# Designs tried in a protein design run: peptides against a protein of PDB entry 3WG5. Part 136

Target 1, 218 residues: chain A of PDB entry 3WG5
Amino acid sequence: LAKNIVYVAQIKGQITSYTYDQFDRYITIAEQDNAEAIIIELDTPGGRADAMMNIVQRIQQSKIPVIIYVYPPGASAASAGTYIALGSHLIAMAPGTSIGACRPILGYSQNGSIIEAPPKITNYFIAYIKSLAQESGRNATIAEEFITKDLSLTPEEALKYGVIEVVARDINELLKKSNGMKTKIPVNGRYVTLNFTNVEVRYLAPSFKDKLISYITD
Target 2, 218 residues: chain A of PDB entry 3WG5 as posed
Amino acid sequence: LAKNIVYVAQIKGQITSYTYDQFDRYITIAEQDNAEAIIIELDTPGGRADAMMNIVQRIQQSKIPVIIYVYPPGASAASAGTYIALGSHLIAMAPGTSIGACRPILGYSQNGSIIEAPPAITNYFIAYIKSLAQESGRNATIAEEFITKDLSLTPEEALKYGVIEVVARDINELLKKSNGMKTKIPVNGRYVTLNFTNVEVRYLAPSFKDKLISYITD

## One batch from the design tools (peptide; made by RFdiffusion4, then SolubleMPNN)

Design b2_p17_4_s3 (from b2_p17_4, 9 letters changed)
Fold by OpenDDE base, seed 1:
Structure b2_p17_4_s3 (fold): chain B 218 residues (1-218), chain C 218 residues (1-218), chain A 17 residues (1-17)
Amino acid sequence: as target 1 above (218 residues)
Amino acid sequence: as target 1 above (218 residues)
Amino acid sequence: KKVLGIEPISFKDVPAP
């Protein structure tokens, strides 16, 4: 029987326009191969709101399921990473990772203090993150609290609260646990049942440009 | 028998001049009470180099042992947090936390890309972090690689490599495991054996200013 | 200024509605 392909790629560091290019490249490769899914191993402290929104849109436009996997242990889907995860077809977390802390900021002052976003911006992102949660059938109350309380969750908490779908130690456990799950958002207008029964895992390497910018953004 | 006091305080978010004030306040309170130690529950993505160096100096000047505890699960002692930990009397990590990624940067460009530090600055911090590791009897090779390779480690790896001293799930386990350990750097010119046999744990709350700036820096 | 670490999300470019 022909093996279904699952692509795995790593995205680490800040969410920027370049991170968008990484997502776009990785998803495009997996789409071209008609992969069963792509798993993005995500480790991010956050980044730019514009880039984040573009990434969410790119994920939602994907022709294949995009699984956000907060990995390895110690990784986070912080701030923008949480939005990206909530916009995806499935969220997994490795033990010892975190998700949340989604409050928007205008940036950092010269002394390294955060410049708070005005209420209008904060409210915009509250609405936005709640929308992502609602659209994906995830906990919109907790999604709001990721902003209003700057809440961060462990994988176990996130699973318990219905923020994420899978806790998995590695790719093999992720595939095993997510096999037969339906995507939390549509793929090409339809909810897809994931099929990981006979799967080949293909790892995508960062491009030279990806390495250079990751080297620059890390 | 009179109980020895151990203070516990949380420092979360970016390392800034304000974070220095938090460290200074917390350590000062614990010093005034002649605490057996203060445990700083640290969760930071990094911050300012100047503030970091001042914090390290403040820890080294402490009249009591300062234990850096990367906590809770999902927390990190990233970048500046790693330097702070390496400058402390004892490092502990909770399962599912991370340490490392210490490469200095000049900041972020308008597009969110990192502005690389010139070699002179990078080399300065290599020397600095190696010094912290050497002075504390920790792995200076790995400390260098935290910069040169942007290395990040799990608690288990960090313990294995001799970067940290304790892996603990909570304060009680931390106290139990660290009881009888010697500080990795001197306290008032002498290595101190930690005594957690009959301990009262006192939690310090963030000040209003601390909450406000944590609210701003998170 | 020497910066060590990755800064959380800047939402500078989201036009306020």
Scores: peptide ipSAE 0.023, ipTM 0.226, DockQ to the pose 0.176; fails the geometry check
Fold by OpenDDE base, seed 5:
Structure b2_p17_4_s3 (fold): chain B 218 residues (1-218), chain C 218 residues (1-218), chain A 17 residues (1-17)
Amino acid sequence: as target 1 above (218 residues)
Amino acid sequence: as target 1 above (218 residues)
Amino acid sequence: KKVLGIEPISFKDVPAP
């Protein structure tokens, strides 16, 4: 019986155009091999809004389920990472991780202070993040508060409030818990039930280009 | 004889995640109808780097030729717009337009002064823009100078230096001049010869969503 | 540093001459 392939890839660091390239490459590989799903181990402090929105769109256009897994312990899906998670087919978090803090900013001043976004930009992203939450059947009120209160949640809180679907310590527990779950958004117009009963896990390594770019952006 | 369809769409304003959505929507419509090409009338002062890189990738993945047309007179393909143009299958400019000024910045201070990007970011985008130029057979030295000297060029200069392929006053002249040209990058792995001998021009209007987003970002 | 902000790394809006 041909094993269902599940790909696992890591994305760490700031959300940039390079991060989009990584998402696109990883999802494309998994699509080409008709994988059951791809799990993206995400650890990000945030980053660029445009890259984030493009990543969300790329996930939504995926031919296979894309699972965002905030991992390892100590990792975060902060700011842009929260939007990406909310735009995905399933969100998982490891114990000791965080999600939220989604308020848009214009940047940092020379002294390292935050330059606030004007209300028009903030309101746009409130509408956007609420839309992502609503489309995925996740808590839109909390999604708004990720911006308005700069709220950050633990995995347990995020699960309790209906922001995420799974708390898991590792890939094996994630596969076990998510087996039989429906995707929170459609895949090719259909809600898919995940099948992890006969799974081969394949790890995707960052390309040399990805490594170089991560080194340059850090 | 079924007329070859050429789509024309306008993208104006800052390059943002919304601009990516516009590019993606317009290209997708043209792909679905098996158009001969899509012409994007571009007028941009620049914008976000991640959105720009995602737009470039979307253009490179297009099933049909994407022509960037800096239009109307007075328009620019500044900063991010230059990268998009260099990533496209063909670049055209109208008389009285400009291209260049590609130096990355971190943002604007409260007083409106530019916050400079660190050398590591600048060097990354130098490598990136040179790669786009080289891949498309365009002038990589000038592409670098768009960053290092913040150079801007007229259509005539850009054509002379081998940055762009066509100077045209309108869509009709563009179609006439580009007829029989090969794309500067491949379409589905092949360099395509443009065929504009029996053409139906279809204009794509911005969606209500696109209009609303443009209104919010301006 | 938690980059909490959607930092627009913007390319210079060069005003049209």
Scores: peptide ipSAE 0.072, ipTM 0.353, DockQ to the pose 0.336; fails the geometry check
Fold by OpenDDE base, seed 4:
Structure b2_p17_4_s3 (fold): chain B 218 residues (1-218), chain C 218 residues (1-218), chain A 17 residues (1-17)
Amino acid sequence: as target 1 above (218 residues)
Amino acid sequence: as target 1 above (218 residues)
Amino acid sequence: KKVLGIEPISFKDVPAP
């Protein structure tokens, strides 16, 4: 029986237009191979709102399930990363990771202080993040509090509050725990049951362009 | 005779992943209507390298000619904007605009000073910008100097040096002057002769998302 | 990340603990 493929790719660092390109490339490869899913190992402190929204849209348009895995231990899906996670088909977190802190900011002043976003922008992203949570059947109240209280959660808290679906130590445990789960949002208009029985794990490496941009962004 | 459509859309502000979305949306609309061309009125001080490269790729993949028009007077195609222009099928500039200043930077320090890019990155973008110029039959030496000397040019200089194709005061003059010109890069593998005889000009407005992101980036 | 020109609007870079 032909082994179903699960792709694994890493996205680390700031959420940017390059990060969008990484998502797009990785998902496209996995789509072309009719993979059972792609797992994105995400470690991000946040990034740009525009890139984030595009990434969410790209995930939502995916022909295959996109699993956001906050990994490895010590990683975060902070700020923009939380939105991306909430826009995905399944969220997993490794122990010792975090999610949340989603308050939008205009940027950093020259002294390194946060430039606060005006209420109009904050309210927009509150509505947006709540929509992502609602569409995925996740906790929209906590999603709002990720902004209004700048809340950050542990994996255990996030699972408890219905923000995420799985806590897993590694890819093997993730595959095991998520096997038979339904996607939290539709794939091609349908909620898909994940089948991780007898799968081949394929790791996608960053392209040269990806490495260059990562080098530039770090 | 059915009037050929020319779309006009404005892209203003920083080049970001959102800017990519704007380009993609605008070009897609124009492609769907089999427009004769789309004119992007560009005013940018620069932005992200990743977004820029994606925008260039999106332009190159366009099914219709994409004209970058540095407009209105006082606008610029600075830094990332220059790359985008060089990647397009035709470049026009309004009087009182500028193009160039393409030296890559890592960002700004907390004190607002430029963080210089390492030579490896600078050299990469030198090669990249020269490639764009060469592929479009534009002045690759000046393209390099946009980086190495942080050169900025007036429309008249840019035209003189073979960096751009048209100086035009407005859309009507642009259409008139570019009518019958060949694209500087292929459209669907062919150099296209622009036909702006008896065209309908359709203006594309930014989406709500576009307005929001512009508001956030400004 | 090389910003060619204007500062990108960033969400919180939460400093690594």
Scores: peptide ipSAE 0.032, ipTM 0.263, DockQ to the pose 0.233; fails the geometry check
Fold by OpenDDE base, seed 3:
Structure b2_p17_4_s3 (fold): chain B 218 residues (1-218), chain C 218 residues (1-218), chain A 17 residues (1-17)
Amino acid sequence: as target 1 above (218 residues)
Amino acid sequence: as target 1 above (218 residues)
Amino acid sequence: KKVLGIEPISFKDVPAP
C-alpha cells in the first residue's frame, strides 16, 4: 500500500520575508508530492507583521494540512509565531516550549527600550488575532490576552485553554496523537481528517540560501 | 590648516534592521573623527517602519550633521526613505531622482497586491511625517500628501515646495551649495551652520557583513 | 531570548523610475 508522506521542516529565528520564502518553499514541496501533511517545527521570538500575515495567508491557501509544531523543548512560538500558529490547521507543542506574548510594537529604541505601538495598532491586532482564533475554533479570549496581558503559556496551559490541539514530545507522538483529528481550518474549503496510520516521514533541509540567511541573522 | 573631514557613505536597498546598523556604524565613525558632516548617499524603495523610526532617532541623536543625499541619478528616497530624509539635518537630491510615496502598508499578498493598512495606522504616520516636516521647517502639507496622495516629487519640485534644501549633481556641487546653510534640525541642541570651505572628503565602504547582506537581499 | 513584538507597519517598495 502506497505510504502517505508527511513532511517535516524546521523554521527557526525571526519572522521575515525570508521566513515567508521558507514556508512557501516547504509547503510547495509537500503540495507537489500530495503529502498527507507538512509539520513545521517552529522556534521563533517573533518578527515582522507583514511577513507574519503573508505566512498566515500562505498556510490558509495550502493544498495540504500545515501543522505548526513548537519544537524542540526550549523553543517558542512567540509574538508573530503565535499568530502563525493560530492561522494553521493544527498546533502542537513540545513540553518545555512556550506560546504567546503577542503585543505589537513599532520596534526597539537605541537604548533597547520598546517603541510602543499606538492603541490603534494594538486594537487592530487584537481584532486580527481574535479572528484567527475564532476561525480556527480556538480560544479567542486567550488570544486577546496574548496581547492585552502579553500572556505566555506552557503547552499544558495552552491545551487546557483550547489554544492548541496537541502536546507531543516528538514527531512520532505528534503523529500518533493527531491521527484522526480534524484540521481546525479548511484545506481546499473542507475540514480534513488527518490520517497518520501508515506514513513515511520525510525531512526537508533548508536551502543554501536559507542557511546563509540564518547564519547572518543569528 | 587642519582640513575638516566630510564623510560620504552609501546606503542602498530596503530599510531594515541591518540598514539601521549601517547608519549607526557610519555616523559613529564620523562622530569619532569629529567630522564636519556625514553625507549618506541614499537609494531605497522603502522598508520597515521600525527600522525607519530607529534610523530617524539615530540621526537626530547624531553628534554631527547628517545630510541625506538621494543619489545617484535614478535613485529614490521612497516611502521609508522619505521619512529618513525628513528626519535629517539636510536633504539633497541629484537630478533624475525621486522622493515621496509614503503610504504605509501592512505588506504584500501572495498575488503581489498591497495589504492595506487600516486608517488608524495611516493616520498615525500622517501625524508622524507631519511632525518630522514641522520640526525641520519643511513643508508639512506636502509631507501629508506624500501619504494621502501617495505623491512622488522630482528634485526641482521638492526644492520648490520646501521639502528639500539642495539639488546637486555630485558631492562637490552639494558641498558648494550647502556651505553656509543651517541644519534644519539641531545638532547637540543647536542649529549648526555648515562649513565646507576647506574639507577633505572621505568615502566609507560597507563592511563585509554589509556587503554580504546586500548581496543576499538583492 | 528577547521577544520581538509584531512590527505592524511596512512601507511599500516603490520601483525606481
Scores: peptide ipSAE 0.028, ipTM 0.266, DockQ to the pose 0.871; fails the geometry check

Design b2_p17_4_s4 (from b2_p17_4, 9 letters changed)
Fold by OpenDDE base, seed 5:
Structure b2_p17_4_s4 (fold): chain B 218 residues (1-218), chain C 218 residues (1-218), chain A 17 residues (1-17)
Amino acid sequence: as target 1 above (218 residues)
Amino acid sequence: as target 1 above (218 residues)
Amino acid sequence: KKVLGIEPISFEDVPRP
């Protein structure tokens, strides 16, 4: 029987337009091959709100399930990364990773201090992150607290509180644990049951352009 | 004979992820109806580099011609708006509009002063804007000078220097002048000849979400 | 942790006339 393909790609660093380009390219490749899913290994301290919202929209428009995997150990889905995860079809975290700290900021001062966002912007992102949590059947109270309390969670806490679906050490454990799970949001209007019983894992490398852009923004 | 449809939508204000959402929604509607083209009435002072690059990519992925029209009189395609225009299938400007001033910045200080981008970032955007100009058969030297000299052009100058294709006072004049022109970049791998001989103009309004987001970011 | 802000690589907002 032809093996169902699962794509795996790494997205590391700040969330920018270049990160959107990577998400779009990787998902498009996986869509063209009618993959069973794409797993995005995510490690981000956060980034731009606009890029984040575009990435969420691109994930929601995906013709295949998009799994966000906070990986490797020591990685984070911080700030914008949490929104992206909450907008995805399934969230996994490796032991020793973190999720949360979603407070919007206007930027950094020359002295490295944070420029706080006005209440209007903060309240908008509270409503937005709660909507992502509610639509995905995840904990909307914790999603709000990622902003209001600058909350960060371990994988075990995030699983316990219903923020994420899987704790896995590696891709093989992720595939094993997520096999038979339903997507937390629809794929083409339908909740999909993941089938990882006979899959081929294909790794996508960053393009030369992706590498150059990451080198410029890091 | 069934009238070919031309969609017209307005995008005004700063370039953000919300602007990407508007571009994506408007282009998607026009694609679904197999429109002859979509005209985006653009008025922007600039905005976020990441949102800009995503918008350029979305325009280049369009199944139909996307015309950027700097409109109304007094409008600008400043900074990020210039990149978006240079990434499009056709650029038009109304008399009394401007294009250019494309220098990247890191942001604004508390005192309202610009935080300059490091040379590494500036050089990246010089290469990027030149690539957009070259791919679209537009003036790459002027595109570079939009950054290096902070150059801004009138419609007449932009047309003269080969930055844009049309100067038009309104949608009717734009349709008349652009009729029979080839797109400056491919649509689905082919340069398209615009046919505006028997068209119905359909205006797209901002969604409630678009209005709310614009109200929050303005 | 930067939600809105990366150090916002923005383009210069040219004052509208």
Scores: peptide ipSAE 0.022, ipTM 0.255, DockQ to the pose 0.263; fails the geometry check
Fold by OpenDDE base, seed 1:
Structure b2_p17_4_s4 (fold): chain B 218 residues (1-218), chain C 218 residues (1-218), chain A 17 residues (1-17)
Amino acid sequence: as target 1 above (218 residues)
Amino acid sequence: as target 1 above (218 residues)
Amino acid sequence: KKVLGIEPISFEDVPRP
């Protein structure tokens, strides 16, 4: 029996235009191989809103399910990472990870203090994050509070509140737990039931360019 | 009967990218020798959050149990040190040590006053530290209070409140008391029962680079 | 247009005593 393929790729660090290129490349490879899904092991403190929105769009345009997996333990889908997760077909978190803290900021002052975004921008992102949550059947109230209260959640809390779908320690547990789940948003206009009963896991390595830029942005 | 090996290494001073390199090196050596565990004698006032998170990840990715031992008497696992401890397979403290005081700060002003972190950052670390505690089956309420109240605990209090697993005066007492304990987080996806009944203790010395950077940062 | 950066959290823990 031909094994279904699941790709696993890692995206770590700040969300930038380069992070978009990583998502695009990884998803494209998985699409080309007609993979059952791609799992993106995400660890991000956040980043640029423009890049984030582009990544969300790229995920939603995917021909295959994109699973955001906040991994490894100690990782986060912070700020922009939360938006990306909420825009995905399935969210998983490893124990010891976090999600949330989505208040938009204009940047940091010279003294390291946050420059707050004006109400217009904050309200825009409230609407945006609520839309992502609503479309995916996730908790829109908590999504709003990720901004308004700078809320961050544990995996257990995020699962309890209906922000995420799976808590899993590793890829094998993730595949086992998510097997038979429907995607939270459509793939090519249809909700897909994930089939992880007979899969080959293929890891995608970062490109040389990916490694170089990650090294520069750290 | 081949003796199981336990490595002991010391990490002292501020948590930096160099401290990450020390952890990585020490754990790698112990992994290569298939050691029963590595004990990290930790004495830190804190340091950088990025380095701390990387260290936690490195510990959690370890192929062998990593025991954080706040040692010697008078030492602390302060701030970043507490996060590292909470991310480890087992925490021990010597009498006369301390743990806690985890409130994130942006740094120090010219007058030495703390620049407080904005709520976004504070809430992120509350979620993070709670995740570490929850994953390890340790007291998440106290972990939160390490931030919200800048709480610091004695070994006796930390043990009583379920923050740590062992109070021990020295390595021999630590090995004796922790023998037969399960790791508080998995090693290679499994909770490991520590076997310290027939062990050789091997001390890892700091590298020349380690000594040099420690000298520069002190 | 300054793109809204959700910049990474950098913070220093407790000062050197």
Scores: peptide ipSAE 0.022, ipTM 0.248, DockQ to the pose 0.147; fails the geometry check
Fold by OpenDDE base, seed 3:
Structure b2_p17_4_s4 (fold): chain B 218 residues (1-218), chain C 218 residues (1-218), chain A 17 residues (1-17)
Amino acid sequence: as target 1 above (218 residues)
Amino acid sequence: as target 1 above (218 residues)
Amino acid sequence: KKVLGIEPISFEDVPRP
């Protein structure tokens, strides 16, 4: 019996246009192989709103379930990372990770102070993040507070409040706990029940270009 | 008699956080040497609003005049580049260059279509670009139309309409034509009269990191 | 880790010929 494939890839660092290319490449590989799912191990402090929105759209257009896994311990899905997670088919977090802090900013001043987004922009992203939460059946009130209070949550809190679906220490526990769960958003217009009973896990490596960009941004 | 120094540096490509670092580095070098001015040869299709606003702020905080020179022929100060130019002490353009097309967007969809900015964001940048034009004594009506009509101008048109100050084929012609001009915004709170009568031109090279990032983004 | 805020806006990149 042909084993169902689950791909795992790592996306680390700031959310940029290059991060979009990584998501697109990894999801495309998994789609080509008709994988049961792809798990993206996400560790990001945030990044660009445009890249974030493009990534969310790419996830929502995926032919396979995309699971965002905030991993390893100490990682975050901060700011843009939270939006990406909320736009995904399933959110998992490892113990010792965080999610939230979604207040939009225009950037940093030379003194390192935040340039505040005008109310118009903040309100736009409040509406956007609430829509992501509502579409995925997640806690839209907390999603709003990720902006309005710049709230950050632990995995246990996020699970308790219905922001995420799984707390898992590793890929094996994630697969075990998420087995039989329905995707929180549709795949090709249908909510899919995940089947991780007899899967082969395949790790995707960053491209040479990916490695080089990561090396430069770090 | 110690020759006055004019620095020249090239900034090419998308406006990003790295572009901010380039501006900061180059301006800092010129400030440290008490240069008469720094000329930034700018060629950009646009980029990030946050980086743009930070760059404008960095220019406005400069201890020396910062001249934006859209160069070489075929170059543009498009989108974010226009804002940077309007925020500078003097704008020059080479023949065969362009300026404008300032409509803000959220990004590109997967099909390559533009994700439109909501009216709230567009109106914010209309106000912002008009403020830059007004503060610099440049044509605020045209600055608005760079957004509302996504207008692009030739150097000759931009000069005619009072958007820029100089059309010049090269650095030597730029120095000659801008000699005796007052900066369009203050330097350390004062409008400075440029003196390019007896200057040494020094070209700054990109750092190794700059070259590497440029190589990766191209 | 500094949380990088969501940067709300990009500008259109004009295609080069």
Scores: peptide ipSAE 0.022, ipTM 0.237, DockQ to the pose 0.833; fails the geometry check
Fold by OpenDDE base, seed 4:
Structure b2_p17_4_s4 (fold): chain B 218 residues (1-218), chain C 218 residues (1-218), chain A 17 residues (1-17)
Amino acid sequence: as target 1 above (218 residues)
Amino acid sequence: as target 1 above (218 residues)
Amino acid sequence: KKVLGIEPISFEDVPRP
């Protein structure tokens, strides 16, 4: 029996246009192979709003389920990472990870202090993050508070409040727990039931370009 | 007789993932309408290498000719903008614009000084920019010097040295001068002869998202 | 122009070449 393939890829660091390329490449490979899903092991402190919105759109356009997995322990889906997660088909977190802290900023001053975004920008992202939560049937109130209170949650809190779907220690536990779950957003216009009963896990490595960019951005 | 459509869109500012989205959106609209070409009025000081490479790839995958027009007077296709131009089907510049200065950097220090890229990165981009020039039949020696000497050229110099194809003051002059020219790279595997004898010019506006990003990045 | 970061990390000015 042909094994269903689940791709696993890692995205670490700041959300940039390079990160978009990583998402696009990884998802495209998995789509071409008609994978059951792709799991993106995400560890990000956040990043650019533009790149984030593009990544969200790319995920929404995916022909296969995209699972965001905040992994490993100690990782975060901070800021832009939270938006990406909320835009995905399923969110999982490892114990000891975090999600939230989504307040938009214009940047850092030369002294390292935050340059605040004007209210119009903050309000835009409040509406945006709430829409992502609502579309995925996740907690829009908490999503707003990720901005308005710069709230960060543990995996257990995020699960409790209906922000995420799974807490899992590793890929095997994730596959086991998410097996039979419906995607939180549609795939090609339909909510998909995940089937992880007979899967082969394929790990995708960063491209040479991805490695170069990571080297430049680290 | 159905007028051939030429789309014109403006891309201004830093090359980011948002800029990629602008390129992708603009080109996609023009592709959907089977436009004769799209002209991108480009004014950029440069930006992210990742976004740049994605933009180049998106241009190369375009189903229609993508013309980069460094416009208006005072504009530049600096750094990342030069790569984008070199990756396009035709380059035009308005008088009083510039192209070049392509040396990669890691960033700016807190004091505003340039953080130099290591030789391995510089060499990568030398090879990359030369490949873009060679593939388009443009001056690869000058392309390399855009990095190694951080060279910037006027439109007249760029034309003289075979870096660009057209110097034009406005869209009408560009259309007139480029009419009957062959694309410098293939469109769907074939070099295309541009036909601007009976065209309707359609201007594409920035999306709300594009405007928001420009507001945030400006 | 400072790219809107969503906290914590705004991308500092990508080196303008």
Scores: peptide ipSAE 0.030, ipTM 0.287, DockQ to the pose 0.116; fails the geometry check

